# Peptides against a protein of PDB entry 5YCA, part 127

Target 1, 132 residues: chain A of PDB entry 5YCA
Amino acid sequence: RSLPAERNPLYKDDTLDHTPLIPKCRAQVIEFPDGPATFVRLKCTNPESKVPHFLMRMAKDSSISATSMFRSAFPKATQEEEDLEMRWIRDNLNPIEDKRVAGLWVPPADALALAKDYSMTPFINALLEASS

## One batch from the design tools (peptide; made by RFdiffusion4, then SolubleMPNN)

Design b2_p27_5_s3 (from b2_p27_5, 13 letters changed)
Fold by OpenDDE base, seed 2:
Structure b2_p27_5_s3 (fold): chain B 132 residues (1-132), chain A 27 residues (1-27)
Amino acid sequence: as target 1 above (132 residues)
Amino acid sequence: SAEEEEEAEEFRREMERLAAEAAARHA
C-alpha cells in the first residue's frame, strides 16, 4: 500500500522511550445515548503546525482508533489517501466500526502493527499501558 | 486543573463530532 508522503514530525523516531508518555494519557468517561463509555486519550500536537490530534483507546476492550492514528500521523493526507488506508485496514486487519463513534477501531495487536507503519510505536505503547 | 478540564472538554467535543458522524452513517 501507499502511505502519504509527509508524516507528522512528532513521530520522527519510532524507537524513543514510551514511558514518559504514559502519565500524559487520561481516562475520560464519555456519555452516549445508550450509556457512558470510558476512553483513554493522548493529546498529540504536531510540533511544527501546532495542530493537535487525540489518540484514543476504548477502556473496555482496548480497541484503538486507527483513523485517529492515521490523521495524526499524516496531517496533509488527502481524503482519498485516508480512504485508501481505511480500506486496506478493513481488508488486512480486524477493525470494528463502532456504532457510537466514527472511525475504524482495531485491537491492540493491530494498533501496534499500524504504529510501526506510521512510526508511532512509543505513543501507542503508552496509550495501551495507561490506566483506565 | 483548568488546563486539564480544557483538554477534557476538547476531547468531549471531538467525541461528539465523531458520534454525530457515526449516527449519520447508520441512519
Scores: peptide ipSAE 0.744, ipTM 0.945, DockQ to the pose 0.921
Fold by OpenDDE base, seed 5:
Structure b2_p27_5_s3 (fold): chain B 132 residues (1-132), chain A 27 residues (1-27)
Amino acid sequence: as target 1 above (132 residues)
Amino acid sequence: SAEEEEEAEEFRREMERLAAEAAARHA
């Protein structure tokens, strides 16, 4: 597969210590028609454009939104590039399409695989280790 | 804090958008 050429400069160094990011994560209850669900979120702001994206984990099953990861990592990606990557995820990983929240959600191991590809490892590690 | 409340509101709005998209897809 081919990932977009330009990556969010927030993710310039995939080897940084993730522990300082853990306390920046927050648990938050979201109300849905079928009841409340808790998510763990991490606000990630592009230092150049100042556009924020939330990385997010479902507290109960630890699924992480791959779609949000991609959009955060590749701010100039075309819709075609996103569609191509989402197809790759469907074909090669184990995504879940949640009925309540749009996007492709992946289990922790798959999230870390994507994180490596997107140079987001510290952020995903922090998101996974944060309390809910 | 006010800053934390604002961030929580931002996330809530994002989740509402994603929830609406999910609902529309499966309607």
Scores: peptide ipSAE 0.744, ipTM 0.945, DockQ to the pose 0.904
Fold by OpenDDE base, seed 4:
Structure b2_p27_5_s3 (fold): chain B 132 residues (1-132), chain A 27 residues (1-27)
Amino acid sequence: as target 1 above (132 residues)
Amino acid sequence: SAEEEEEAEEFRREMERLAAEAAARHA
């Protein structure tokens, strides 16, 4: 597959220690029609554009939004590029399409595989280790 | 803190957007 050419400079170094990012994660309860659900979130700001994106994990099953990962990693990606990657995820990983929240949600192992591809490993490790 | 509440509100708005998209998918 082909990923977008331009990546968020926040993710220039995939080898950084993730532990300083853990305290930056926050658990938050969101209300839905069928009841409340807890998410763990990490605000990631592009150091050049100053545009933020939230990485997010469902507390209940530790699923992580692959769509949010992609959008954070590739802020200039076209809709076509996103659609292509989401199709790849559907075909090669184990995504879930939640009824409450849009995007493709993947289990921790798949999230870490994507993190390697997107150069986001420290951020996803921190998100997975943070308390909920 | 004010900063924490602001960030929490930003996340609530994002989740509301994603919830609306999900609802549209199932409608």
Scores: peptide ipSAE 0.744, ipTM 0.945, DockQ to the pose 0.904
Fold by OpenDDE base, seed 3:
Structure b2_p27_5_s3 (fold): chain B 132 residues (1-132), chain A 27 residues (1-27)
Amino acid sequence: as target 1 above (132 residues)
Amino acid sequence: SAEEEEEAEEFRREMERLAAEAAARHA
């Protein structure tokens, strides 16, 4: 499949050691109308634009927001490009659309598959290994 | 720390935005 041409320079090297990123992750409780939920987050800042995006994992089932991954990896992507990728995810992976939080949420194995495609493997490994 | 609290607030605002989007989608 085709992904957006320009990628966040933060993710230029997919082979870097992920362990230094683990302590940068944080668990945080978010209050929703139907009760609290814990997320593990990792703030990822584009070194050129200085625009941050949070990568996020639900503590309960370890699902990761694929939508947030995409938006972080491809800061200049069009809505059409995002929609196309989200459709691909629906067709090829096992996404969940949570009623509380927007985006497509995928299980760890699928998140790592996407991470490889987006050159985000160290960041997703760190996010998955961090404590909640 | 102040920096950690600021980042937590940033995340809370992001989650609020995503929650609003989810609510709109499921309305």
Scores: peptide ipSAE 0.744, ipTM 0.945, DockQ to the pose 0.933

Design b2_p27_5_s4 (from b2_p27_5, 17 letters changed)
Fold by OpenDDE base, seed 2:
Structure b2_p27_5_s4 (fold): chain B 132 residues (1-132), chain A 27 residues (1-27)
Amino acid sequence: as target 1 above (132 residues)
Amino acid sequence: SAADEAEDREFAEEMARLAAEAAARRA
C-alpha cells in the first residue's frame, strides 16, 4: 500500500519514551441515544500548523479509532488516500464499524501495528496504558 | 482547569460530528 508522502512532524521519532504522554490522556463520558460510553482521549497538535486531532480509545474494549490515527498522521492526505488506507485496514486487520461513532475501530494489537506504520508508537502505547 | 474544560468541549464536539456521520449512514 501507499501511504501519504507528508507526515505530521509531531510523529518524527517513533522511538521516544511513551510514559510522559500517559498523564496527558483523559477519560471522558460521551452521551449517546442508547446510553453513555467512556472514551480515553489524547489531544495531538501538529507543531507547525497548530491543528489538533484527538486519538481515542473505547474504554470498554480498548478499541482505537484507526481513522483518527490516519487523519492525525497525514494532515495533507486526500480523501482518495484515506479511502485507500481504510480499505487496506478492512482487508488486512480486524476493524469494527461502531453504530454510534464513525470510523474504523481496531483492537490494541492492530492499533500498534498501524502505529508503527504511521510512526505513532509512543502515542498509541500511552493511550492504551492510560486509565479509564 | 479551564484548559481541561476546553479540551472536554472540543472532544465532545468531535464525537458529536462522528456520531452524526454514523447516524446518516444508518438512516
Scores: peptide ipSAE 0.738, ipTM 0.945, DockQ to the pose 0.904
Fold by OpenDDE base, seed 5:
Structure b2_p27_5_s4 (fold): chain B 132 residues (1-132), chain A 27 residues (1-27)
Amino acid sequence: as target 1 above (132 residues)
Amino acid sequence: SAADEAEDREFAEEMARLAAEAAARRA
């Protein structure tokens, strides 16, 4: 598959130690009509544009938003490029569409596979290791 | 801290947006 040509410079080195990122993760309770749910989040700021994106994990089942990963990794992606990648994820991984929160949510193993493709491995490792 | 509270608000706003999108999908 094809991914967007330009990637967020925050992710220039996929081999960095993830442990310094763990303390930057935070657990947060969000209220929904059917009750509260806890998420673990990591704010990732593009060092050039200064635009932030939150990477996020559901505390209950450790699923991670692939959509948020993509948007953080490829800040100049078109809607068509995003749609194509989301279709690829649907066809090749095991995403779910949560009834409460939009986006494609994938289990940890799939998240790490995407992280490799997007050069985000340290960030996803930190997000997965952080406490909820 | 104040910085932490600011990020909490930012995340809550993002989640509200995503929740609204999910609600629109159900409608």
Scores: peptide ipSAE 0.738, ipTM 0.945, DockQ to the pose 0.899
Fold by OpenDDE base, seed 3:
Structure b2_p27_5_s4 (fold): chain B 132 residues (1-132), chain A 27 residues (1-27)
Amino acid sequence: as target 1 above (132 residues)
Amino acid sequence: SAADEAEDREFAEEMARLAAEAAARRA
């Protein structure tokens, strides 16, 4: 697979301590037609463009949106590049396509694998460790 | 805090967008 050439400078160092990011995570209940669901979110702002993206985890099963990870990691990605990566995820990680919320959702282990690829490990560790 | 509440609103708006996208996929 071919990942986009430019990455969010927020993720320049994949080895940073994730602990300071934990208190920045927040649990939030979202109402859906079939009932409420709790998500844990982490707002990640590109330090150069100042454009934010939310990383998000389902509280119930700890699934993380791989799509949101990709969009945060690669701010200049084309739709074609995103589609290519999402196809790779479908073929290699067996993600869940939730009926309520768009994107490909992956379990924690797969999220961490993607985090390594996207240089987002501290952020995903924090997101996974935060309370719901 | 005010900042937290603002982020709550921002997240809710994003989730609404993603929910709409999911609904469109089912249609």
Scores: peptide ipSAE 0.739, ipTM 0.945, DockQ to the pose 0.907
Fold by OpenDDE base, seed 1:
Structure b2_p27_5_s4 (fold): chain B 132 residues (1-132), chain A 27 residues (1-27)
Amino acid sequence: as target 1 above (132 residues)
Amino acid sequence: SAADEAEDREFAEEMARLAAEAAARRA
């Protein structure tokens, strides 16, 4: 597969220590029609454009939104590029389409695989280690 | 803090958008 050409400069170094990012994660309860659910989130701001994106993990099963990862990593991606990557994820990983929240949600191992591809490993490690 | 509350609102708004998209899939 081919990922978008321009990547968020926030993710220029995949070898950074993730531990300083852990305190930046926050647990938050979101109300849905069928009841509340807790998410752990990490606000990631593009240092160049100053546009933020939230990385997010479901507290219950540690599933992480691959769609949010992609959108954060590739701020100028076209819809076609996103669709292509989401299809790749469906074909090669184990995504879940949650009934409550849009996007492809993947288990921790798959999230880390994507993180390597997107150069987001420290951020996903922090998100996974943060308390809920 | 005020900053934390602002981020809470931002996230809630994002989740509301994603929830609306999910609801549209079920329709």
Scores: peptide ipSAE 0.739, ipTM 0.945, DockQ to the pose 0.932

Design b2_p27_6_s1 (from b2_p27_6, 19 letters changed)
Fold by OpenDDE base, seed 1:
Structure b2_p27_6_s1 (fold): chain B 132 residues (1-132), chain A 27 residues (1-27)
Amino acid sequence: as target 1 above (132 residues)
Amino acid sequence: RAALIEALRAAGFPLPEESARRIEELE
């Protein structure tokens, strides 16, 4: 596959310690017609543009929004590039189906695989380890 | 915090109005 050429400079070092990011995560209970669900979010600000993006996790099963990851990692990506990557994820990983949420969500192992590809492993580790 | 709410929605976070209000109060 072909990922976008420009990546968020926030993710220039994939080897950083993730533990300082854990307390920066925030949990939120959201009410749905079929009951409440807790989500965990991590605010990620592009150090150059100062534009924030949020990485998202469903607390219970630790599913991660691949869409959120892609949009944070590649802020200048075209819709075509995003569509291509989402199709790749559907074809090669194990996305879940959840009618309550938008975007493409994946299990923790798949999220970490994507994190490696997007150079954002510390952020996904922190998001996965955060309390809910 | 309108930008915050929009960023959350862009990330796929479903935000009923009541939830959005609570997030703005907490952030």
Scores: peptide ipSAE 0.284, ipTM 0.775, DockQ to the pose 0.113
Fold by OpenDDE base, seed 4:
Structure b2_p27_6_s1 (fold): chain B 132 residues (1-132), chain A 27 residues (1-27)
Amino acid sequence: as target 1 above (132 residues)
Amino acid sequence: RAALIEALRAAGFPLPEESARRIEELE
């Protein structure tokens, strides 16, 4: 597959210690018709553009929004590039189906695989380890 | 609607109106 050419400079070093990012995560309980569910978010600000993106995790099963990862990693990507990547994820990984949320969500192992591809490993590790 | 809320929704975060309001107040 072909990923977008320009990546968020926030992710220039995939080897950084993730632990300082853990306390930056925030948990939120959301009420749904069939009951409450907790989500965890991590604010990721592009150091050049100052535009924030949020990485998202469902607390219970640790599913992570691949859509959020892609949009944060590739802020100048076209919709076509995003669609191509999401199709690749559907064809090669194990996305979950949840009618309560938008975007494409994947289990932790798949999220870490994507994190390696997007150079986001510290951020996904922190998001997965954060309390809920 | 705040940029924060739009960014969260764009990321796939489910945000009922009440929850959105609380987030805007706390961040």
Scores: peptide ipSAE 0.287, ipTM 0.775, DockQ to the pose 0.114
Fold by OpenDDE base, seed 2:
Structure b2_p27_6_s1 (fold): chain B 132 residues (1-132), chain A 27 residues (1-27)
Amino acid sequence: as target 1 above (132 residues)
Amino acid sequence: RAALIEALRAAGFPLPEESARRIEELE
């Protein structure tokens, strides 16, 4: 597969300690017709453009939005590039289907695999370890 | 405010109006 050429400079170092990011995560209970569900979010601001993106986790099963990861990692990606990556994820990883949420969501192990590809490992580790 | 909520929704975060207001108050 081909990932976009330009990556968010926030993710220049995949080896940084993730622990300082844990308290930056925020939990939110969302009410759905079939009951409440808790989500965890981490605000990630591009240090150059100052544009924020949010990484998202479902608290209960730790599913993470691959869409959120891609959009944060590749701020100049085209829709076509995103579509190609999402198709790759469907074909090669284990995404879940949840009608309550938009985008493509993956289990923790898959999220960490993507994080390595996108150079986002500290951020995904923090998101996974955050309290809900 | 609007940018925050739109960024959350773009990330796949489901946001009913009531939840959106609460997030705006807390961020």
Scores: peptide ipSAE 0.290, ipTM 0.777, DockQ to the pose 0.114
Fold by OpenDDE base, seed 3:
Parts: sequence; C-alpha cells; structure tokens
Structure b2_p27_6_s1 (fold): chain B 132 residues (1-132), chain A 27 residues (1-27)
Amino acid sequence: as target 1 above (132 residues)
Amino acid sequence: RAALIEALRAAGFPLPEESARRIEELE
C-alpha cells in the first residue's frame, strides 16, 4: 500500500505522552433503533490549517473508526487514496461489521497498529483510556 | 457550530438529527 504524501503536522511526534489528551475526550450517548450506544470522541485540530477532525471509539468494545484516523492523519488525501487504504485494512486487519455506523471500524489492537503507521499513537492511547 | 457537526459526520460519526442538535448545544 501507499499512504498519502502529506500528513497532518499534529502527528509529527509519535512518542509524546498521551496522558494530557485523556481529559480532552468526550463521551456521547447516541440513540439507535435497537437502543442506545456510547461513543467517545477526541477533537484533533491541525495546527496549521486549524481544521478539526474527530477520532472516534465505541465505548462498549473499544472499536475505533479507522476512517476517522485516516481522514485526520491525511487531510489532503484523495478519495482513491482512502479507498485503497480501507481495502488494505479490510484485507490485512480485522474490521468489524456494524450497520449502525459509517466507515470502517477496527478493534483496539488493530487501531494501535494503524496508529503506528499514521504516527497517531498518543492520540489512540488517550482515546482508548478515556472514560465513558 | 455547523463546521463541528460536519467534521463529526465526515469522520463517520453516527449523527441523527437530534444528536447533532445536542452536540451543537454543548459545543
């Protein structure tokens, strides 16, 4: 696979302490036809463009939106580049099927693998540790 | 904020209209 050339400068250092990001996460209960579900979101603002993106976790099983990660990490990516990466994830990782949500969602271990590839480890660690 | 809601939707966040309204009220 080939990831987009330009990455969000927010993720320039993958080794930073994630602890300060934990209290920045927010929980939200969403109503679905079959009942409520809680999601956790983390607002990630590109320090140059000032455009925000949100990383998302399903609270119950800690599944994380790979789509949200990709779009935050690669804000200038084409749709073709996104499609290529999502196909790679589907073929190489263990995405879940949840008809309630859009995008491609993956288990915590897969999310951390992607985080390493995207240089987002502190942000994903914080998202996983946040209370709901 | 419309921009905030759009950012959430762009990320794939499930946002029924009522939920979007609540988020707009809180942020």
Scores: peptide ipSAE 0.281, ipTM 0.775, DockQ to the pose 0.130

Design b2_p27_6_s2 (from b2_p27_6, 16 letters changed)
Fold by OpenDDE base, seed 1:
Structure b2_p27_6_s2 (fold): chain B 132 residues (1-132), chain A 27 residues (1-27)
Amino acid sequence: as target 1 above (132 residues)
Amino acid sequence: DEEEIERLREAGLPLPEESLRKIRELL
């Protein structure tokens, strides 16, 4: 696969300490037709464009939105590039099926694999460790 | 605010009416 050439400068250093990001996460209960579910979100602002994106985790099983990760990491990606990456995830990782949410969601181990590829490991570690 | 709500939707979080109200109070 080929990832987009330009990455969000927020993720220039994949080795940063994640612990300061933990208290920045926010939990929210969402009411769905089949019952409530808690989500954890982390607001990630591109330091150059000042455009924020949210990284998303389902609290119960710690599934993380790969779509949110990709869009945050590659703000100038084309739709074709996103589609190719999502297909790669489907073919090589273990995405879950949840009709309540949009995008492609993956279990924690897969999220960390993607985080390494996207250079956003501290942010995913924080999101996974945050309280719900 | 409304921009943050839209960013949540873009991140894959559908926001039912009841949840929207609560989120708007927090954002």
Scores: peptide ipSAE 0.328, ipTM 0.791, DockQ to the pose 0.101
Fold by OpenDDE base, seed 5:
Structure b2_p27_6_s2 (fold): chain B 132 residues (1-132), chain A 27 residues (1-27)
Amino acid sequence: as target 1 above (132 residues)
Amino acid sequence: DEEEIERLREAGLPLPEESLRKIRELL
């Protein structure tokens, strides 16, 4: 598959230590019609544009928003590029179905696979290890 | 920060009103 050409410079080095990012994560209980659910978020700010995006994890099953990852990794991506990637994820990974949330969410293993592709491994590791 | 709230929505959270109040306190 083809990913967008320009990646968030925040993710220039996929080999960085993730541990300093763990305390930057924040847990939040969100109320849904069928009950509360806890999410963990990590604010990721593009060091050049200063535009932040949040990476999101469902605390219960550690599902991670692939959409959030993509948008953070590729801030200049077109909607078409996003749609293509989301279709690729549907076809090649194991996204979950959750009517409560928007975007495409994937299990931890898939998130880590995407993280490798997007050069976001430290951030996803931190998000997965953060307390909820 | 309303911009951050929007970023959370973009990240996939619908953010019901009750949750928005709590989040706004943290942002």
Scores: peptide ipSAE 0.325, ipTM 0.795, DockQ to the pose 0.102
Fold by OpenDDE base, seed 4:
Order: structure tokens, then C-alpha cells, then sequence
Structure b2_p27_6_s2 (fold): chain B 132 residues (1-132), chain A 27 residues (1-27)
């Protein structure tokens, strides 16, 4: 597959220690019609543009929003490029179905695979290890 | 603030009105 040409400079080094990012994560309880669910978020600010994006995890099953990952990693991507990547994820990985949330969500192992592709492994490791 | 709420929605977090109220109180 073809990923967007320009990547967020925040993710220039995939080998950084993730542990300093763990305490930067924040848990949030969201009330749904069928009950509460906890999400963990990590604010990721592009050091050049200063535009923030959030990475998202569902606390209970550790599912990660692939959509959030893509949008953070490729801030100048077109909608067509995003759609192409989401189709690739559906065809090659194991996205979950949860009607409560928007975007495409994947289990932890798939999130780490995407993190490698997007050069954002430290951030996904931190998000997965953060307490809820 | 409202921009942060928009970024949360963009990331896929659904925000019912009650949850929005709580978040707005913290921001």
C-alpha cells in the first residue's frame, strides 16, 4: 500500500523511550445509553505546526483508534488517502465493531503493527501501558 | 475548550451532552 508522503515530525524517531509518555495519558469516563465506558487519550502535538491530535484507547479491551493514529501521523493526508488506508486495515488486520464510537478501531497487536508502519511505536506503547 | 472537544470527536470519541458538560468543566 501507499501511505501519505509527509509524516508528522513528532514521529521522526520510532526508537524513543515510551515511558515518559505514560503519565501524559488521561483517562475519561464516557456515559453511554448502555452504561459507562472508560477511554484513555494521549495528546500529540505536531512540533512544527503546533496542531494537536489525540490518540485514543478503549480501556476495557485496549482497542486503539486506527483513525486517530492515521490522522495524527499524516496531518496533510487527503480523505481519499485515509479511505484507502482504512480499507487496507479492514482487508489485512482485525478491526473491531463497536457502534458506540466513530472511526476504525483495532486490537492492541494490530495497533502496534500500524504504529511500526506510521513510526509512532513509543506513543502506542505508552497509550497501552497507561492506567485507566 | 471547544477546539479540544472537536479534536476528541475527530479522534473517534463520542461525546454525549452529559459527557460534554463534564469535559467543558475541566477544560
Amino acid sequence: as target 1 above (132 residues)
Amino acid sequence: DEEEIERLREAGLPLPEESLRKIRELL
Scores: peptide ipSAE 0.327, ipTM 0.780, DockQ to the pose 0.119
Fold by OpenDDE base, seed 2:
Structure b2_p27_6_s2 (fold): chain B 132 residues (1-132), chain A 27 residues (1-27)
Amino acid sequence: as target 1 above (132 residues)
Amino acid sequence: DEEEIERLREAGLPLPEESLRKIRELL
């Protein structure tokens, strides 16, 4: 696969300590027709453009939105590049099926694999360790 | 913030009206 050339400068250092990010996560209960579900979010702001993206975790099974990771990591990516990466994830990882949510969601181990590829490991570790 | 709500939708959250109200109180 071919990842976009430009990456969000927020993720310039994949070796940062993630623990300071844990308190920045926020839990939110979302009401669905079949009942409530808790999500954990982390606001990630591009330090140059000042455009924020939210990284998302389902609290119950710790599934992470791969779509949100990609869009945050590669703010100048084309739709074609996103589609290519999402297809790669479907073919090589283990995305879940949940009709309640949009985008492609993956289990924690897959999220950490993507985080390494996107240079955003501290942020995903924090999101996974945050309380709900 | 309406822009932040849209960013949450882009991140994968469908936000029914009751959930939107709660989120608006937090943002």
Scores: peptide ipSAE 0.328, ipTM 0.791, DockQ to the pose 0.102

Design b2_p27_6_s3 (from b2_p27_6, 15 letters changed)
Fold by OpenDDE base, seed 3:
Structure b2_p27_6_s3 (fold): chain B 132 residues (1-132), chain A 27 residues (1-27)
Amino acid sequence: as target 1 above (132 residues)
Amino acid sequence: KEEAIEALKAAGLPDPEESYKKILELL
C-alpha cells in the first residue's frame, strides 16, 4: 500500500510518553436505536492548521475508529487515498462490523499496528487506557 | 438523535451536530 505523502506534524515523534494524554480523553454516552453506548474521545489538533480531529474508542470492546486515525494523520489525503487504505485494512487486519456507526473500526491490537504505521502510538495508547 | 446531540454538547464538543454525523454517517 501507499500512504499519503504529508502527515500531520502533531505526530512527528512516535516515542513520546502517552501518560500526559490520558486525562485529555473524555467519555460520553451516545444513544442509539438499540440502546446507549459509551465512547471515549481524544481531541488531536494539528499544530500548524489548528484543525482538530477526534480519535474515537468504543468503551465496551475498546474498538478504535481507523477512519478517525487516518483522517487525523493525513489531513491532505484524497478520498481515493482513504478508500485505498480502508480496503487494505479490511483485507489485512480484523475490522469489526458495527451497524450503529460509520467508518472502519478495529480491535486494540490492530489499532496499535496502524498507530505505528501512522506514527500515532502515544495517542492510541492514551485513548485505550482512558477511563469510561 | 436529539438526545445524542445533547450528550455531545454536554461533552463539550465544538460542533456536536457535525460530530454526530461523523460517528453515524460521515466517518
Scores: peptide ipSAE 0.060, ipTM 0.693, DockQ to the pose 0.195
Fold by OpenDDE base, seed 4:
Structure b2_p27_6_s3 (fold): chain B 132 residues (1-132), chain A 27 residues (1-27)
Amino acid sequence: as target 1 above (132 residues)
Amino acid sequence: KEEAIEALKAAGLPDPEESYKKILELL
């Protein structure tokens, strides 16, 4: 597959220690028609544009929004590029289906695989280790 | 849902309404 050419400069170094990011994560309970669910979020701000994106995890099963990852990593990506990547994820990884939420969500192992591709490993590690 | 938005406010989100939409509609 072909990923977008320009990546968020926040992710220039995939080898950084993730532990300082853990306390930056925040848990939140959201009410859905069938009951409450807890999410964990991590605010990721592009140091050049100052535009923030939130990485998202479902607390219970640790599913992570691949959509949030992609949009944070590739802020100038076209919709066509996003669609292509989401199709690749569907074809090659193990996304879950949850009618309560939008976007494409993947289990932790898949999220870490994507993190490697997007150079987001410290951020996804922190998101996965954060308490809920 | 309004209660969900309130929960997001309590969680300290700067724009809870937008965050809610991203989770349920836009993300």
Scores: peptide ipSAE 0.057, ipTM 0.703, DockQ to the pose 0.172
Fold by OpenDDE base, seed 2:
Structure b2_p27_6_s3 (fold): chain B 132 residues (1-132), chain A 27 residues (1-27)
Amino acid sequence: as target 1 above (132 residues)
Amino acid sequence: KEEAIEALKAAGLPDPEESYKKILELL
C-alpha cells in the first residue's frame, strides 16, 4: 500500500524506550447512553507545528483508534489518503465495530502492526501498558 | 454527551466541547 509521504517528526525514531511515556497517559471515564466506559489517552504534539493529537485506547479491551494514529502520524495527509488506508485496514486487519465512537478501532496486535508502519511503536506500547 | 463533557472538564482538558468531538465524533 501507499502511505503519505510526510510523517510527523515526533515519530522520527521508532526504537526509543517507551517507558517514559507511560506516566504521560491519562485515563478518563466517559458516560454513554448504555453506561460508562474508560479510555486511556496519550497527547502527542508535533514538535514543529505544535499541533496536538490524542492517541486513544479503550481500557477494557485495549482497542486502539487507528484513525487517531494515522492523523497524528501524517499531518499533511489528504482525506483520500486516509480513506484508502482505512479501507486497507478493514481488508487486511481485524477492526472492531463500536457504534459509540467514531473512527476505526483495532485490537492491540493490529495497533502494533500499524505502529511499526507509522514509526509509532514507543507511543503505542506506552498507551497499551498504561493503567486505567 | 453532557456527562462526557463534564468528565473532560474534570480531566482538565481545554475546551471540553471540542475535545469531546475530537475524541468520540471526529478523532
Scores: peptide ipSAE 0.057, ipTM 0.693, DockQ to the pose 0.144
Fold by OpenDDE base, seed 5:
Structure b2_p27_6_s3 (fold): chain B 132 residues (1-132), chain A 27 residues (1-27)
Amino acid sequence: as target 1 above (132 residues)
Amino acid sequence: KEEAIEALKAAGLPDPEESYKKILELL
């Protein structure tokens, strides 16, 4: 696959310690027709554009939004590039099906695989370790 | 605010505007 050429400068170093990011995560209860569900979120702001993205985890099973990861990592990506990556994820990873939420969501192991590809491992580690 | 709502949409939340309000209340 071909990932976009320009990456969010927030993710310039994939080897940084993730632990300082854990307290920055926030839990949120969202009401759905079938009942409440808790999500954990981490606000990630592009230091150049100042545009935020919220990385999201379903608290119970730790599913992560791959869509938000991609959009945060590649702020200048085209829709075609996103579609290509989402198709790759469907073909090569194990995305979940949850009609309650938009975007493509993946289990923790897949999220970490994507994080490595997108150079955002510290942020995903923090999101996964945060309490709910 | 608008940028934050778009970020929440990208994250896959069903009601980003309502979520934004809740986020402001919780933070």
Scores: peptide ipSAE 0.116, ipTM 0.700, DockQ to the pose 0.096

